# Peptides against a protein of PDB entry 3PUK: the designs that were tried, part 187

Target 1, 227 residues: chain A of PDB entry 3PUK
Amino acid sequence: ERGLKSVVWRKIKTAVFDDCRKEGEWKIMLLDEFTTKLLSSCCKMTDLLEEGITVIENIYKNREPVRQMKALYFISPTPKSVDCFLRDFGSKSEKKYKAAYIYFTDFCPDSLFNKIKASCSKSIRRCKEINISFIPQESQVYTLDVPDAFYYCYSPDPSNASRKEVVMEAMAEQIVTVCATLDENPGVRYKSKPLDNASKLAQLVEKKLEDYYKIDEKGLIKGKTQS

## One batch from the design tools (peptide; made by RFdiffusion4, then SolubleMPNN)

Design b2_p23_8_s3 (from b2_p23_8, 17 letters changed)
Fold by OpenDDE base, seed 3:
Structure b2_p23_8_s3 (fold): chain B 227 residues (1-227), chain A 23 residues (1-23)
Amino acid sequence: as target 1 above (227 residues)
Amino acid sequence: SLKERIERKKKLEEFNKKAKELE
């Protein structure tokens, strides 16, 4: 029942920790609300210690400077998390840490990325997107992080139709990240309901999967693995 | 989209190349 959790942890280990690891070096890790939940779902504090993390801190809270240590930011690409990062490094004279490694859980919008570059480029040693925007529950179950998804998808109010479409698009994108994490291109299955939500979501996922697996992250063409 | 993925990959590669020089 822990197949997906182990896959997610392995993905984080290779994409984040192995990517910035230096022998004998310890880092402070900064987490936001989502990544706190994510790591809690698939690892223990002892696992993080083994990966060279001395302490984890909440990015939203005031923190004491540790200027001799580098910081690993594992955060969502949101204005709130990015603003907190900028507060840590935005001032030339008041940097909280020696340098930063940034790993985003999803695609970082150009507006946010440009804001970071304009303010903190000299302090950043690495910036990467790892595309894990879900919480693993068990081997075949996960939880999406889309605010108000339930409310809009099941709202009987027709005025929410446009918002519903936006939510479904976001859900479809996150489902694709699950497939990417599992390194598979599955067929989409759903149960019919009174509403066409399941069918519409399935269509969105299928379309996004087709685009995603034209070329994998290594530049190789990839076909369907399941139907 | 495929185009967007390629563009993002290139952008980050260029950024990380410059960032590595700061080590």
Scores: peptide ipSAE 0.456, ipTM 0.898, DockQ to the pose 0.548
Fold by OpenDDE base, seed 1:
Structure b2_p23_8_s3 (fold): chain B 227 residues (1-227), chain A 23 residues (1-23)
Amino acid sequence: as target 1 above (227 residues)
Amino acid sequence: SLKERIERKKKLEEFNKKAKELE
């Protein structure tokens, strides 16, 4: 693997696997739809075995309890994925695993986090946000996961203006996670077209980049880098 | 917002501190 894929894998290795690694301990890893695609894009099963993962399970599927093993949840902060997690630990008598390490791919809303705390805080050993919300395709190429982006961005219907804004915000946020993963603060460039979508997206990205680096994990504000 | 992100970071740090004590 080269370029963006290797950077993404290195980030996951450091932020997730190294963070929860214990000598001689194997874990079961739970993935959702997005993180399945993410890991498939940047690693092999052999890589996961080296990181102490014995089995990968789909969080959406019914699973048999393995109460002697701890679970690593690498999931998106969505109601669907969180609800599946809560089913695994919501009942004292029906806990699927010994304990949980939770790593979210993006910012977890307070409503979801509070729901987790109220239900199964004693079962959780770690909760972290790693901010990777894109799929690497090849060197310096990635795919955004924003449903109906084309429809709302190019809709002539004025009633879709509010939805267009939501889509643009989601796209901008995912682009910022790429920059964060690459540890870069690039200047934003775009080509103008008859529609102002590109200009608006660029402005959103610039604003979000500024906000991100003010409170990044390193506590440092980075200047603009060449891109 | 920036304020919300700062608060989230603090919340997670406090949570993780308590969670670590369970092991």
Scores: peptide ipSAE 0.462, ipTM 0.901, DockQ to the pose 0.726
Fold by OpenDDE base, seed 4:
Structure b2_p23_8_s3 (fold): chain B 227 residues (1-227), chain A 23 residues (1-23)
Amino acid sequence: as target 1 above (227 residues)
Amino acid sequence: SLKERIERKKKLEEFNKKAKELE
């Protein structure tokens, strides 16, 4: 029985490590807060070594340059993580690493991407979006990373309505990444609650799933897998 | 939207094509 952790690891292996793998080449891997948790949840250091990672570094921390080695950035598309990347490669003469392979856990906003292109294009060998915005906990359990989700979704204060919508959209997006990772296009089912949050979220998920599976990574339309 | 996703994918593909030429 393949648990969610194994599926996530397989996805990372194929989408990240296999994508940038070069025989005999070792890389330094840079992680942020989310990807640290993500990898910790689904692999061991020995697994990373097998994938050609010599050392893992925290992108937020000051690091000594290793100019002879290429770096694999597995990071979230946030201003904080991107800024740290830019610091590593922003100066042509003081690059921390030989080159960079960047793999984002989610869609990178155009603003951030453009900033990267403008500053560090010559240092980048690959930039890919993986779309794994969740952490596997158990065989079929995952954790979403949506700050204050509980607070806003269950807030009785109508002034939080706008924020609630943003939170729900974020959750829906992350749920879609789970489905994508599992290669599933499920029909959304829910039990209605007094606040109708489940219904709203379900609608968002369904809409996003429909959009996502209109075209797969190979440009093919993927049908619904579950009703 | 789907359109946005397609455009994004295309953008990244173009970027990666150029990036690969640097190796």
Scores: peptide ipSAE 0.464, ipTM 0.900, DockQ to the pose 0.660
Fold by OpenDDE base, seed 5:
Structure b2_p23_8_s3 (fold): chain B 227 residues (1-227), chain A 23 residues (1-23)
Amino acid sequence: as target 1 above (227 residues)
Amino acid sequence: SLKERIERKKKLEEFNKKAKELE
């Protein structure tokens, strides 16, 4: 395993493309804002072609139906992306594609999943969560996608306390996805001063790591590793 | 959190089993 980008690509290849691959079959892949950045960071169009993707489309844009082809949705579990998916398959008479394979980059809330199930379950061939919610920048560098993290974490306004907790929760979850992708269970190190944000985040990460490995794909519990 | 994740995993597994029948 060399380089975070390569690791991420390999994870996507095995978790997404190999999961829905059929010999001789081409699919249209639908991406949202996050997954566009994600794939752009770790692969080329030629790589996607090798995986049976004929074309990539933006889920947010209106698209012409290609009813004879199946669609691979690689999207974040957000209301916006899910709503766009539902527009493609919500109407029985106006399905844009033959069927859908859905791969979420993170845990899909039950509310969103239930909404999908209620409206277009018969159009879905696969729904999976792959838990990659970060962008690899360099070999050992990644970027978290948590809006306004700086503002809320360093805000002196007590009215932002609740939002700060939400941000930290999201950050912790994304860090866990990095660890999972790298197959690591690190002993978390941090510097807390002058604020205790790092300590709180570390505690959240440790807790989430424990939870993840209890229910991981192989049911394995890893010992602590270096990060 | 752990309980919720376990429940979600089971839900997805059940969903995918049914979805495979449509293939």
Scores: peptide ipSAE 0.465, ipTM 0.902, DockQ to the pose 0.839; fails the geometry check

Design b2_p23_8_s4 (from b2_p23_8, 14 letters changed)
Fold by OpenDDE base, seed 3:
Structure b2_p23_8_s4 (fold): chain B 227 residues (1-227), chain A 23 residues (1-23)
Amino acid sequence: as target 1 above (227 residues)
Amino acid sequence: SSEERKKRVEELKKFNEEAKKKE
């Protein structure tokens, strides 16, 4: 495997599978569109079996209840994925699974998190945000999941300025998740031509990196590294 | 934001502590 793929897999193994592991227990894992791509990029089904996953299900599809088994939800914090989760556990009489472990790929908005807490708290055994919002392709190469990023960043139309800012913010956040996954606080490097987008993005990344490492999981502040 | 993240970390800590009691 390529270097970045192995790093991502190791992160998922530690943050998700090791976190909810129980000896002799098998779980059903629910994935959405993004996490399906993510896992397919860095592991095989045999790897998941070794981690105690008996079967993978698509969260968007209709599924038969397996009430004797607990479910591991590895999903993005989107309204669509959260709504599917809520349908699985929203009714006491219609619970799909015994209980749920939820792992979000990124920060879950308060609106969605509060909705989950209000309706499904009794069914949840774990909720965690693991901050992996990219797809590894090769060593030190990754794909960001930001819809229409190219279109808005390079749009000459001033009317798209607000959307451009949103896109750049999302990109910067995802880049920070890469840095966190790699345990790096890099000095940002970029080529400025032909537009100022690279400079703006670099500034956003630097700011977010500073914020992230001030309150990281270990409470450590890291200095800038070379990359 | 940094403050939002800090708040969420604390909230999840409490949430997970309560959730563990259900097992």
Scores: peptide ipSAE 0.570, ipTM 0.929, DockQ to the pose 0.667
Fold by OpenDDE base, seed 1:
Structure b2_p23_8_s4 (fold): chain B 227 residues (1-227), chain A 23 residues (1-23)
Amino acid sequence: as target 1 above (227 residues)
Amino acid sequence: SSEERKKRVEELKKFNEEAKKKE
């Protein structure tokens, strides 16, 4: 695979698999709907085996306990995925795995993070946010995962204005994760049509990019790169 | 916000340090 897919895979390999890898240790990996699509877009099962993953399980499904094995959770920071994780470790009798490594695809809200700490801290060996919230398609193409984006962005109903802003915010955040993954701070370009949606989205992206690079993992401010 | 993210980075650092000791 070439282009964006390979970059995404390299990011996941370094940020997730290398971070929790132990010699001779196999893990069960738990995925949600988004991360299933993400991994399917940029790797094969053979790649995951090489990274010490023996089995992939869907976090939403009922699973049999494998108490002798540690689990790698690669999930979105959503109430649904977090609730499934909490059910796996919420009680000593219901503990499905030996321990957990948790990797979120984006910033986990404080409410969810606090809930995890309060209930499952003893079972967690690692918790990290890796900031990948998009699906790579082609060399320079990606797909945003924002439900009902078209409906709210193009709705003539003024009552949907607040929802439109939420959708725009979510889209902007996902675009920023692409830039972070590529280690780029691009100049934002857009083509405006009759609606001001493109302009608004561009402004949100620019603002979020500035905020991100002010406090990036390296502690460095990166200048604008060529678009 | 950027401030929330900074706070989370420090919180996760501390969390992971304590979590590693449990292995």
Scores: peptide ipSAE 0.572, ipTM 0.930, DockQ to the pose 0.593
Fold by OpenDDE base, seed 5:
Structure b2_p23_8_s4 (fold): chain B 227 residues (1-227), chain A 23 residues (1-23)
Amino acid sequence: as target 1 above (227 residues)
Amino acid sequence: SSEERKKRVEELKKFNEEAKKKE
């Protein structure tokens, strides 16, 4: 098995760049905070040029319109990133780009997806969910992007219970995306702590893995593996 | 969760089919 960085890059190449590639066509790519880190971790600018990306722009920044070029949005399905996209295409008279290809790093909530469909459907040429919600660090090391995970997971304050559940759900989802990317169905192992957070997280991961492989692209249910 | 994802897959399929007609 190749290093995690190469696996992630290959996944992005096939799922995003190959999906929207047109011969001789260059695109502007829009990234958010997460996808900037993601791409920086697994590719170089030269790699992006080879995939038909002429320039990278930050979705959060105010950008000049380039109306003759299509835009490739590789973004997380967050309200902030989606709102920035909507600003680019929400106005009929003020579209920043010719058209949009949207690739989400994870499942886009219905509320956000419906908002996009209602306002920008005519400008969208492709919408896809890629399911890469982690940052590769080393060959087999990755980091999760869950804000304040430490604070909420270790907080004894009962008022944080609901937020703790949200954090665990997000972590579980990201772990599943790693497994999906690596084409693995691991037997989850953990060491319990006094708060038993590891056990709860493990249960969530197992449940989500089962759900994922039931409806995966190949319709295959894999046996448990170790990683 | 699985039901939501199945629904989304179908929805995206239809969405992308319609979007392709614009090119």
Scores: peptide ipSAE 0.569, ipTM 0.929, DockQ to the pose 0.668
Fold by OpenDDE base, seed 2:
Structure b2_p23_8_s4 (fold): chain B 227 residues (1-227), chain A 23 residues (1-23)
Amino acid sequence: as target 1 above (227 residues)
Amino acid sequence: SSEERKKRVEELKKFNEEAKKKE
Protein backbone atom coordinates (compact mmCIF):
# COMPACT_ATOMS: atom_id res chain seq x y z
CA GLU B 1 0.00 0.00 0.00
CA ARG B 2 1.40 3.32 -1.07
CA GLY B 3 1.52 6.23 1.30
CA LEU B 4 -0.43 9.37 0.58
CA LYS B 5 2.77 11.38 0.11
CA SER B 6 3.97 9.15 -2.69
CA VAL B 7 0.57 9.21 -4.34
CA VAL B 8 0.45 12.99 -4.21
CA TRP B 9 3.96 13.29 -5.61
CA ARG B 10 3.13 10.94 -8.44
CA LYS B 11 0.04 12.96 -9.23
CA ILE B 12 2.01 16.21 -9.31
CA LYS B 13 4.73 14.65 -11.42
CA THR B 14 2.25 13.41 -13.98
CA ALA B 15 -0.16 16.32 -13.98
CA VAL B 16 2.34 19.17 -13.78
CA PHE B 17 5.94 18.29 -14.55
CA ASP B 18 5.36 15.72 -17.27
CA ASP B 19 2.72 17.96 -18.79
CA CYS B 20 5.07 20.86 -19.45
CA ARG B 21 8.42 19.12 -19.66
CA LYS B 22 10.63 19.90 -22.61
CA GLU B 23 13.91 18.18 -23.23
CA GLY B 24 16.85 20.25 -22.12
CA GLU B 25 14.70 23.07 -20.81
CA TRP B 26 14.94 24.40 -17.29
CA LYS B 27 12.18 26.42 -15.67
CA ILE B 28 11.78 28.70 -12.73
CA MET B 29 8.98 27.52 -10.50
CA LEU B 30 6.76 29.94 -8.65
CA LEU B 31 4.99 28.73 -5.53
CA ASP B 32 2.57 30.26 -3.09
CA GLU B 33 2.16 29.44 0.57
CA PHE B 34 0.01 26.38 0.04
CA THR B 35 2.01 24.81 -2.77
CA THR B 36 5.23 25.41 -0.87
CA LYS B 37 3.85 23.34 1.96
CA LEU B 38 2.45 20.79 -0.45
CA LEU B 39 5.72 20.16 -2.25
CA SER B 40 7.69 20.24 0.98
CA SER B 41 5.47 17.49 2.32
CA CYS B 42 5.95 15.07 -0.55
CA CYS B 43 9.26 15.77 -2.28
CA LYS B 44 12.82 17.04 -1.95
CA MET B 45 14.65 19.73 -3.83
CA THR B 46 16.58 17.04 -5.66
CA ASP B 47 13.30 15.67 -6.96
CA LEU B 48 12.41 19.05 -8.38
CA LEU B 49 15.80 19.37 -10.04
CA GLU B 50 15.18 16.06 -11.76
CA GLU B 51 11.95 17.52 -13.10
CA GLY B 52 13.74 20.43 -14.73
CA ILE B 53 13.28 23.06 -12.04
CA THR B 54 16.37 25.18 -11.56
CA VAL B 55 15.07 27.70 -9.04
CA ILE B 56 12.06 27.97 -6.78
CA GLU B 57 10.68 31.40 -6.06
CA ASN B 58 7.96 32.66 -3.79
CA ILE B 59 5.26 34.28 -5.89
CA TYR B 60 4.47 36.79 -3.16
CA LYS B 61 7.97 38.23 -3.10
CA ASN B 62 9.29 40.93 -5.35
CA ARG B 63 11.51 39.09 -7.79
CA GLU B 64 14.02 40.18 -10.38
CA PRO B 65 13.18 39.45 -13.99
CA VAL B 66 14.72 36.44 -15.69
CA ARG B 67 13.40 37.10 -19.14
CA GLN B 68 15.26 34.31 -20.90
CA MET B 69 13.59 31.58 -18.83
CA LYS B 70 10.07 30.23 -18.78
CA ALA B 71 8.21 30.05 -15.52
CA LEU B 72 6.13 27.27 -14.05
CA TYR B 73 3.43 28.61 -11.77
CA PHE B 74 2.08 26.04 -9.37
CA ILE B 75 -0.34 28.06 -7.31
CA SER B 76 -3.70 28.18 -5.61
CA PRO B 77 -6.52 29.87 -7.51
CA THR B 78 -6.74 32.76 -5.04
CA PRO B 79 -6.95 36.47 -5.71
CA LYS B 80 -3.60 36.98 -4.01
CA SER B 81 -1.69 34.42 -6.05
CA VAL B 82 -3.41 35.38 -9.29
CA ASP B 83 -2.67 39.03 -8.67
CA CYS B 84 1.01 38.23 -8.26
CA PHE B 85 0.96 36.33 -11.52
CA LEU B 86 -0.73 39.23 -13.26
CA ARG B 87 1.98 41.57 -12.02
CA ASP B 88 4.56 39.31 -13.63
CA PHE B 89 2.89 39.27 -17.05
CA GLY B 90 0.31 42.03 -17.04
CA SER B 91 0.06 44.55 -19.85
CA LYS B 92 1.04 47.40 -17.54
CA SER B 93 4.38 45.89 -16.55
CA GLU B 94 7.38 44.31 -18.16
CA LYS B 95 7.27 40.54 -18.30
CA LYS B 96 9.42 38.91 -15.67
CA TYR B 97 9.82 35.67 -17.59
CA LYS B 98 9.76 34.43 -21.16
CA ALA B 99 6.44 32.63 -20.80
CA ALA B 100 4.25 30.95 -18.21
CA TYR B 101 2.85 27.52 -17.52
CA ILE B 102 0.08 27.76 -14.95
CA TYR B 103 -1.18 24.91 -12.83
CA PHE B 104 -3.88 25.58 -10.30
CA THR B 105 -4.40 23.32 -7.32
CA ASP B 106 -8.17 23.63 -7.66
CA PHE B 107 -10.94 25.07 -9.81
CA CYS B 108 -10.18 28.67 -10.64
CA PRO B 109 -13.18 30.98 -10.25
CA ASP B 110 -14.47 32.46 -13.49
CA SER B 111 -13.73 35.98 -12.35
CA LEU B 112 -10.05 35.18 -11.87
CA PHE B 113 -9.77 33.01 -14.94
CA ASN B 114 -11.34 35.66 -17.13
CA LYS B 115 -8.98 38.24 -15.72
CA ILE B 116 -6.01 36.05 -16.60
CA LYS B 117 -7.27 35.46 -20.13
CA ALA B 118 -7.87 39.13 -20.72
CA SER B 119 -4.48 40.25 -19.48
CA CYS B 120 -1.95 37.50 -20.02
CA SER B 121 -3.14 35.06 -22.69
CA LYS B 122 -0.23 35.81 -24.99
CA SER B 123 2.27 34.83 -22.31
CA ILE B 124 0.64 31.57 -21.25
CA ARG B 125 1.68 28.27 -22.81
CA ARG B 126 -0.44 26.02 -20.61
CA CYS B 127 -3.20 26.37 -18.06
CA LYS B 128 -4.47 23.42 -16.05
CA GLU B 129 -6.38 22.63 -12.88
CA ILE B 130 -5.07 19.56 -11.07
CA ASN B 131 -7.35 19.26 -8.02
CA ILE B 132 -4.89 18.85 -5.14
CA SER B 133 -5.98 21.04 -2.28
CA PHE B 134 -4.62 19.18 0.74
CA ILE B 135 -1.33 18.54 2.52
CA PRO B 136 -0.33 14.93 3.06
CA GLN B 137 1.18 14.12 6.45
CA GLU B 138 1.07 10.36 6.82
CA SER B 139 -0.10 7.38 4.81
CA GLN B 140 -3.75 8.30 5.21
CA VAL B 141 -3.53 11.63 7.01
CA TYR B 142 -3.97 15.01 5.36
CA THR B 143 -4.60 18.62 6.28
CA LEU B 144 -7.10 20.92 4.62
CA ASP B 145 -6.23 24.50 3.82
CA VAL B 146 -9.35 26.56 4.37
CA PRO B 147 -8.82 29.91 6.04
CA ASP B 148 -10.76 30.43 9.24
CA ALA B 149 -12.51 27.11 8.83
CA PHE B 150 -12.56 26.39 12.52
CA TYR B 151 -13.84 29.80 13.43
CA TYR B 152 -16.72 29.89 10.99
CA CYS B 153 -17.79 26.29 11.38
CA TYR B 154 -17.97 26.48 15.15
CA SER B 155 -19.04 30.08 15.53
CA PRO B 156 -22.33 30.57 17.32
CA ASP B 157 -22.79 33.90 15.59
CA PRO B 158 -25.60 33.67 13.04
CA SER B 159 -24.05 36.49 11.05
CA ASN B 160 -21.40 34.02 9.92
CA ALA B 161 -23.91 31.65 8.34
CA SER B 162 -23.11 32.64 4.76
CA ARG B 163 -19.39 32.43 5.37
CA LYS B 164 -19.84 29.09 7.05
CA GLU B 165 -21.48 27.71 3.92
CA VAL B 166 -18.60 28.93 1.78
CA VAL B 167 -16.07 27.37 4.11
CA MET B 168 -17.90 24.06 4.22
CA GLU B 169 -18.13 24.03 0.45
CA ALA B 170 -14.39 24.58 0.21
CA MET B 171 -13.69 21.85 2.74
CA ALA B 172 -15.91 19.42 0.89
CA GLU B 173 -14.12 20.18 -2.35
CA GLN B 174 -10.74 19.56 -0.77
CA ILE B 175 -11.87 16.25 0.68
CA VAL B 176 -13.04 15.23 -2.78
CA THR B 177 -9.61 16.06 -4.17
CA VAL B 178 -8.13 13.52 -1.77
CA CYS B 179 -10.52 10.89 -3.03
CA ALA B 180 -9.79 11.80 -6.62
CA THR B 181 -6.05 11.65 -6.00
CA LEU B 182 -6.38 8.22 -4.46
CA ASP B 183 -8.83 7.16 -7.16
CA GLU B 184 -11.35 6.16 -4.53
CA ASN B 185 -15.03 6.76 -3.93
CA PRO B 186 -15.43 6.12 -0.23
CA GLY B 187 -18.51 6.10 1.86
CA VAL B 188 -18.64 9.05 4.18
CA ARG B 189 -18.76 8.50 7.92
CA TYR B 190 -18.84 11.11 10.63
CA LYS B 191 -19.49 11.68 14.30
CA SER B 192 -22.55 13.63 15.26
CA LYS B 193 -21.98 17.11 16.62
CA PRO B 194 -24.33 19.58 18.22
CA LEU B 195 -24.08 22.00 15.29
CA ASP B 196 -24.63 19.26 12.72
CA ASN B 197 -21.67 20.54 10.73
CA ALA B 198 -20.34 17.05 10.20
CA SER B 199 -23.59 15.90 8.66
CA LYS B 200 -23.77 18.88 6.36
CA LEU B 201 -20.17 18.43 5.29
CA ALA B 202 -20.74 14.75 4.64
CA GLN B 203 -23.67 15.53 2.40
CA LEU B 204 -21.62 18.04 0.45
CA VAL B 205 -18.81 15.54 0.02
CA GLU B 206 -21.15 12.85 -1.23
CA LYS B 207 -22.74 15.20 -3.72
CA LYS B 208 -19.40 16.40 -5.00
CA LEU B 209 -18.08 12.87 -5.33
CA GLU B 210 -21.01 11.97 -7.50
CA ASP B 211 -20.48 15.01 -9.65
CA TYR B 212 -16.77 14.38 -9.97
CA TYR B 213 -17.04 10.83 -11.22
CA LYS B 214 -19.70 11.79 -13.72
CA ILE B 215 -17.26 14.17 -15.33
CA ASP B 216 -14.09 12.17 -14.85
CA GLU B 217 -11.28 12.93 -17.28
CA LYS B 218 -11.49 9.36 -18.46
CA GLY B 219 -15.25 9.35 -18.62
CA LEU B 220 -15.46 6.71 -15.95
CA ILE B 221 -18.27 6.27 -13.50
CA LYS B 222 -17.28 4.52 -10.31
CA GLY B 223 -19.38 3.13 -7.53
CA LYS B 224 -18.49 3.31 -3.88
CA THR B 225 -15.19 1.55 -3.22
CA GLN B 226 -15.15 1.98 0.54
CA SER B 227 -17.56 2.58 3.38
CA SER A 1 -21.27 22.73 -9.97
CA SER A 2 -20.95 19.90 -12.45
CA GLU A 3 -22.08 22.12 -15.28
CA GLU A 4 -19.53 24.76 -14.44
CA ARG A 5 -16.83 22.14 -14.38
CA LYS A 6 -17.86 20.77 -17.77
CA LYS A 7 -17.77 24.22 -19.25
CA ARG A 8 -14.36 24.86 -17.76
CA VAL A 9 -12.96 21.65 -19.20
CA GLU A 10 -14.04 22.67 -22.66
CA GLU A 11 -12.80 26.18 -22.19
CA LEU A 12 -9.38 25.01 -21.04
CA LYS A 13 -9.08 22.67 -24.00
CA LYS A 14 -9.64 25.53 -26.38
CA PHE A 15 -7.39 27.82 -24.41
CA ASN A 16 -4.54 25.34 -24.36
CA GLU A 17 -4.90 24.62 -28.05
CA GLU A 18 -4.44 28.27 -28.82
CA ALA A 19 -1.61 28.55 -26.32
CA LYS A 20 0.26 25.68 -27.93
CA LYS A 21 0.37 27.56 -31.20
CA LYS A 22 2.55 30.16 -29.52
CA GLU A 23 5.37 27.68 -28.88
Scores: peptide ipSAE 0.570, ipTM 0.929, DockQ to the pose 0.604

## One batch from the design tools (peptide; made by RFdiffusion4, then SolubleMPNN)

Design b2_p24_3_s1 (from b2_p24_3, 10 letters changed)
Fold by OpenDDE base, seed 5:
Structure b2_p24_3_s1 (fold): chain B 227 residues (1-227), chain A 24 residues (1-24)
Amino acid sequence: as target 1 above (227 residues)
Amino acid sequence: DEEIKKEFEKLEERRKKRKELEEE
């Protein structure tokens, strides 16, 4: 099956579960709000069990320590999620788990990355950015997780210009993650609107796609594909 | 731990390369 959900699952399986898999070992998996929705959209609990996950925990909730178990953090690179992780493994706190495998859904900002490195690097066995920041809804449909995107993109208020730019950047980044997941380098097409939002977004996507494939670990050079 | 150090170094190199490309 080549639906978007199956593609997403396959990527997560390869990039996360296969990357940290150890035969006979079970892990606790920590999820945030986004990754909970993500996994719920593309897999079942039975699938996670097959991947060596014994239990899923919400990173935002208070949790009892399980110090003999390693933890797999599949989280978004946000201050909230990172802070919760730091509470589990911070230098000033006793670690809740034996070790951590961290997989971010997107590029982790320098401020957060440096904070993690400085405080709990010794507890981290893996730290990777897997670049998947969308929710598959249907076979070819996905949603972007960009708060207030609609409001700011269509706002006539000049005071929202800065926020609009941030939103556009975030959307562009997430669209690139979709393309990467689908293994596509599309020629970006758009219909121009009075506010040129589509044009601006398209330009951002094209630039980010170019950058992504230049640094692709597989070393694949792909031309533009139809999408 | 040498393995952990290597992991972070690898990640940092990827991040550096990405930033360089974004600045171009």
Scores: peptide ipSAE 0.220, ipTM 0.772, DockQ to the pose 0.763; fails the geometry check
Fold by OpenDDE base, seed 1:
Structure b2_p24_3_s1 (fold): chain B 227 residues (1-227), chain A 24 residues (1-24)
Amino acid sequence: as target 1 above (227 residues)
Amino acid sequence: DEEIKKEFEKLEERRKKRKELEEE
């Protein structure tokens, strides 16, 4: 069953494609490593064509200008992806596309956001954060994309403590995006381990869930749901 | 230009609210 995949696709369709859709208009879509995996997990090329996407391009690659077409950037808020966007629109003479619609999979850091605002604001028609930072596998199964998670979480070296916290933070954020996508506020359960990683992660998830629902666009504070 | 300005204003408002909650 593709329950979670279907939910993710519906979320992307509503938050991204419907948001920037214009009748009779085709767009070029730019993807990064994460969003390539994300879309591949929950849709087909035919689905994207139906949403007005004529071609998909990798944001990291050098691309030929298509100056008459608008571009839809569905990307992670990373320095690498943002830098690629800035190269596409940073210079008036070097603009690759007519205009940009930007949809970030998560909260964009201030440093990156300010760079975009300062250099490319005139080219941007939409800029939104849609909070989808996981890969759906099955109806209730998903994968987190956190680099070096195994190494840092199980490292006996105390010097890695700071990096471990960063990893757990990233994992917690991605779990929250799953809950937000499913419109759930679950009670978090875990098994205790000697390294206490599970307990720490659970606490982070609970805190972030609470914070997320405080600022929910619907203005609704949800109680705990059965996970 | 006006549309772009409004778009960023809305986004900045949401970002501000989120940041305030994370600092609590």
Scores: peptide ipSAE 0.228, ipTM 0.785, DockQ to the pose 0.695
Fold by OpenDDE base, seed 4:
Structure b2_p24_3_s1 (fold): chain B 227 residues (1-227), chain A 24 residues (1-24)
Amino acid sequence: as target 1 above (227 residues)
Amino acid sequence: DEEIKKEFEKLEERRKKRKELEEE
């Protein structure tokens, strides 16, 4: 059984690198905070070189233009990352790169998507959502990128109820991306606790999984698997 | 340009469908 890291790498290779790869062409890859961690967890720089990446850059930092090279943006669909992209291509005279290939780690909100479409569409060669919003740690272990999840989920303070819901929603979404990456539709299992957080999360996951497989690009609807 | 348009259209259609399912 291949480890989760290898599965994630294979997914990225197929969904991102194979999708935009051209023989003899090198690209600059732009990463944000999350994708930096993600790639660092499942590949080496040598792997990226093999995929035609000459250099990786932090999207948040000021960068010198390399107008003769195309850029591969592997970023999260956040206002911060999208705004950085928009600054790179917002002006015809100030384009930092020749063209852009954009791959989002998750569903891009309409507000951000519309901004991209309106301002930078002519510079974009690819724009896809690949649905990988987790970091693999071990063969069967992953980390969810949900800030303060533990604090809010286990807080007895009613004032945190709204934030708790947001956190659970985000966690559920990320768990679905794990399942999608693993190509599994698991039967969700949990142990009930007094706060019933596990049950709520499980319900959210199940709902989102159902929705995901209904619109799967491969047209595959899978039954429950043992996972 | 046409290829990109088609790509965006497909993406938009998937996005729309996803939203519809999430609202149900």
Scores: peptide ipSAE 0.232, ipTM 0.786, DockQ to the pose 0.758; fails the geometry check
Fold by OpenDDE base, seed 3:
Structure b2_p24_3_s1 (fold): chain B 227 residues (1-227), chain A 24 residues (1-24)
Amino acid sequence: as target 1 above (227 residues)
Amino acid sequence: DEEIKKEFEKLEERRKKRKELEEE
């Protein structure tokens, strides 16, 4: 059994902290609701201090400017989180921090990406998508962050069919991020029930896994891994 | 400034490829 929490932490350490680390430099880290839960699940405050984080701030809250310090934004690509970032750096005269390092947990929509590029590019030192959109609980156990997944997937109401598909797509995408984090391409297993939800989800995962490895940074196509 | 531009370009290329694959 692999410790999923340790794997997730190593991924964050490599993709985020090591990427922006400068010796002797301290940063303020800004978190949203999801990343707060994510980091809480896989690290301690002492770990963050070792990575050069002096203080953690909630991106949604009003904060006093600390203009001499750089800020590390580890946030989800949501309108709410992005808007909060834009408020911190949108005005040339009212920048809250010296510079920004932005790391998104998932694919940032074009609309949000374009807003950031247009308004805050001069303040940004890094901008990356690290593809961690799940919360580890136990070894090889994780929680997907898909609102109302239970309601829509198990709803007997046919009117929810379109919403069910959207939810399943989101679930499949997050499962792919787990595989990417583990650097594995596992075979998908499921139990068939009268409802075809498990089979449909498995198909979506397989398709998205294929797509992911076609465009990964290393250009590698991995075979199926036994899980 | 040049470094961040390159980073954005790299991200944009990956985003483009992803969209193309999803549309197929």
Scores: peptide ipSAE 0.232, ipTM 0.786, DockQ to the pose 0.775; fails the geometry check

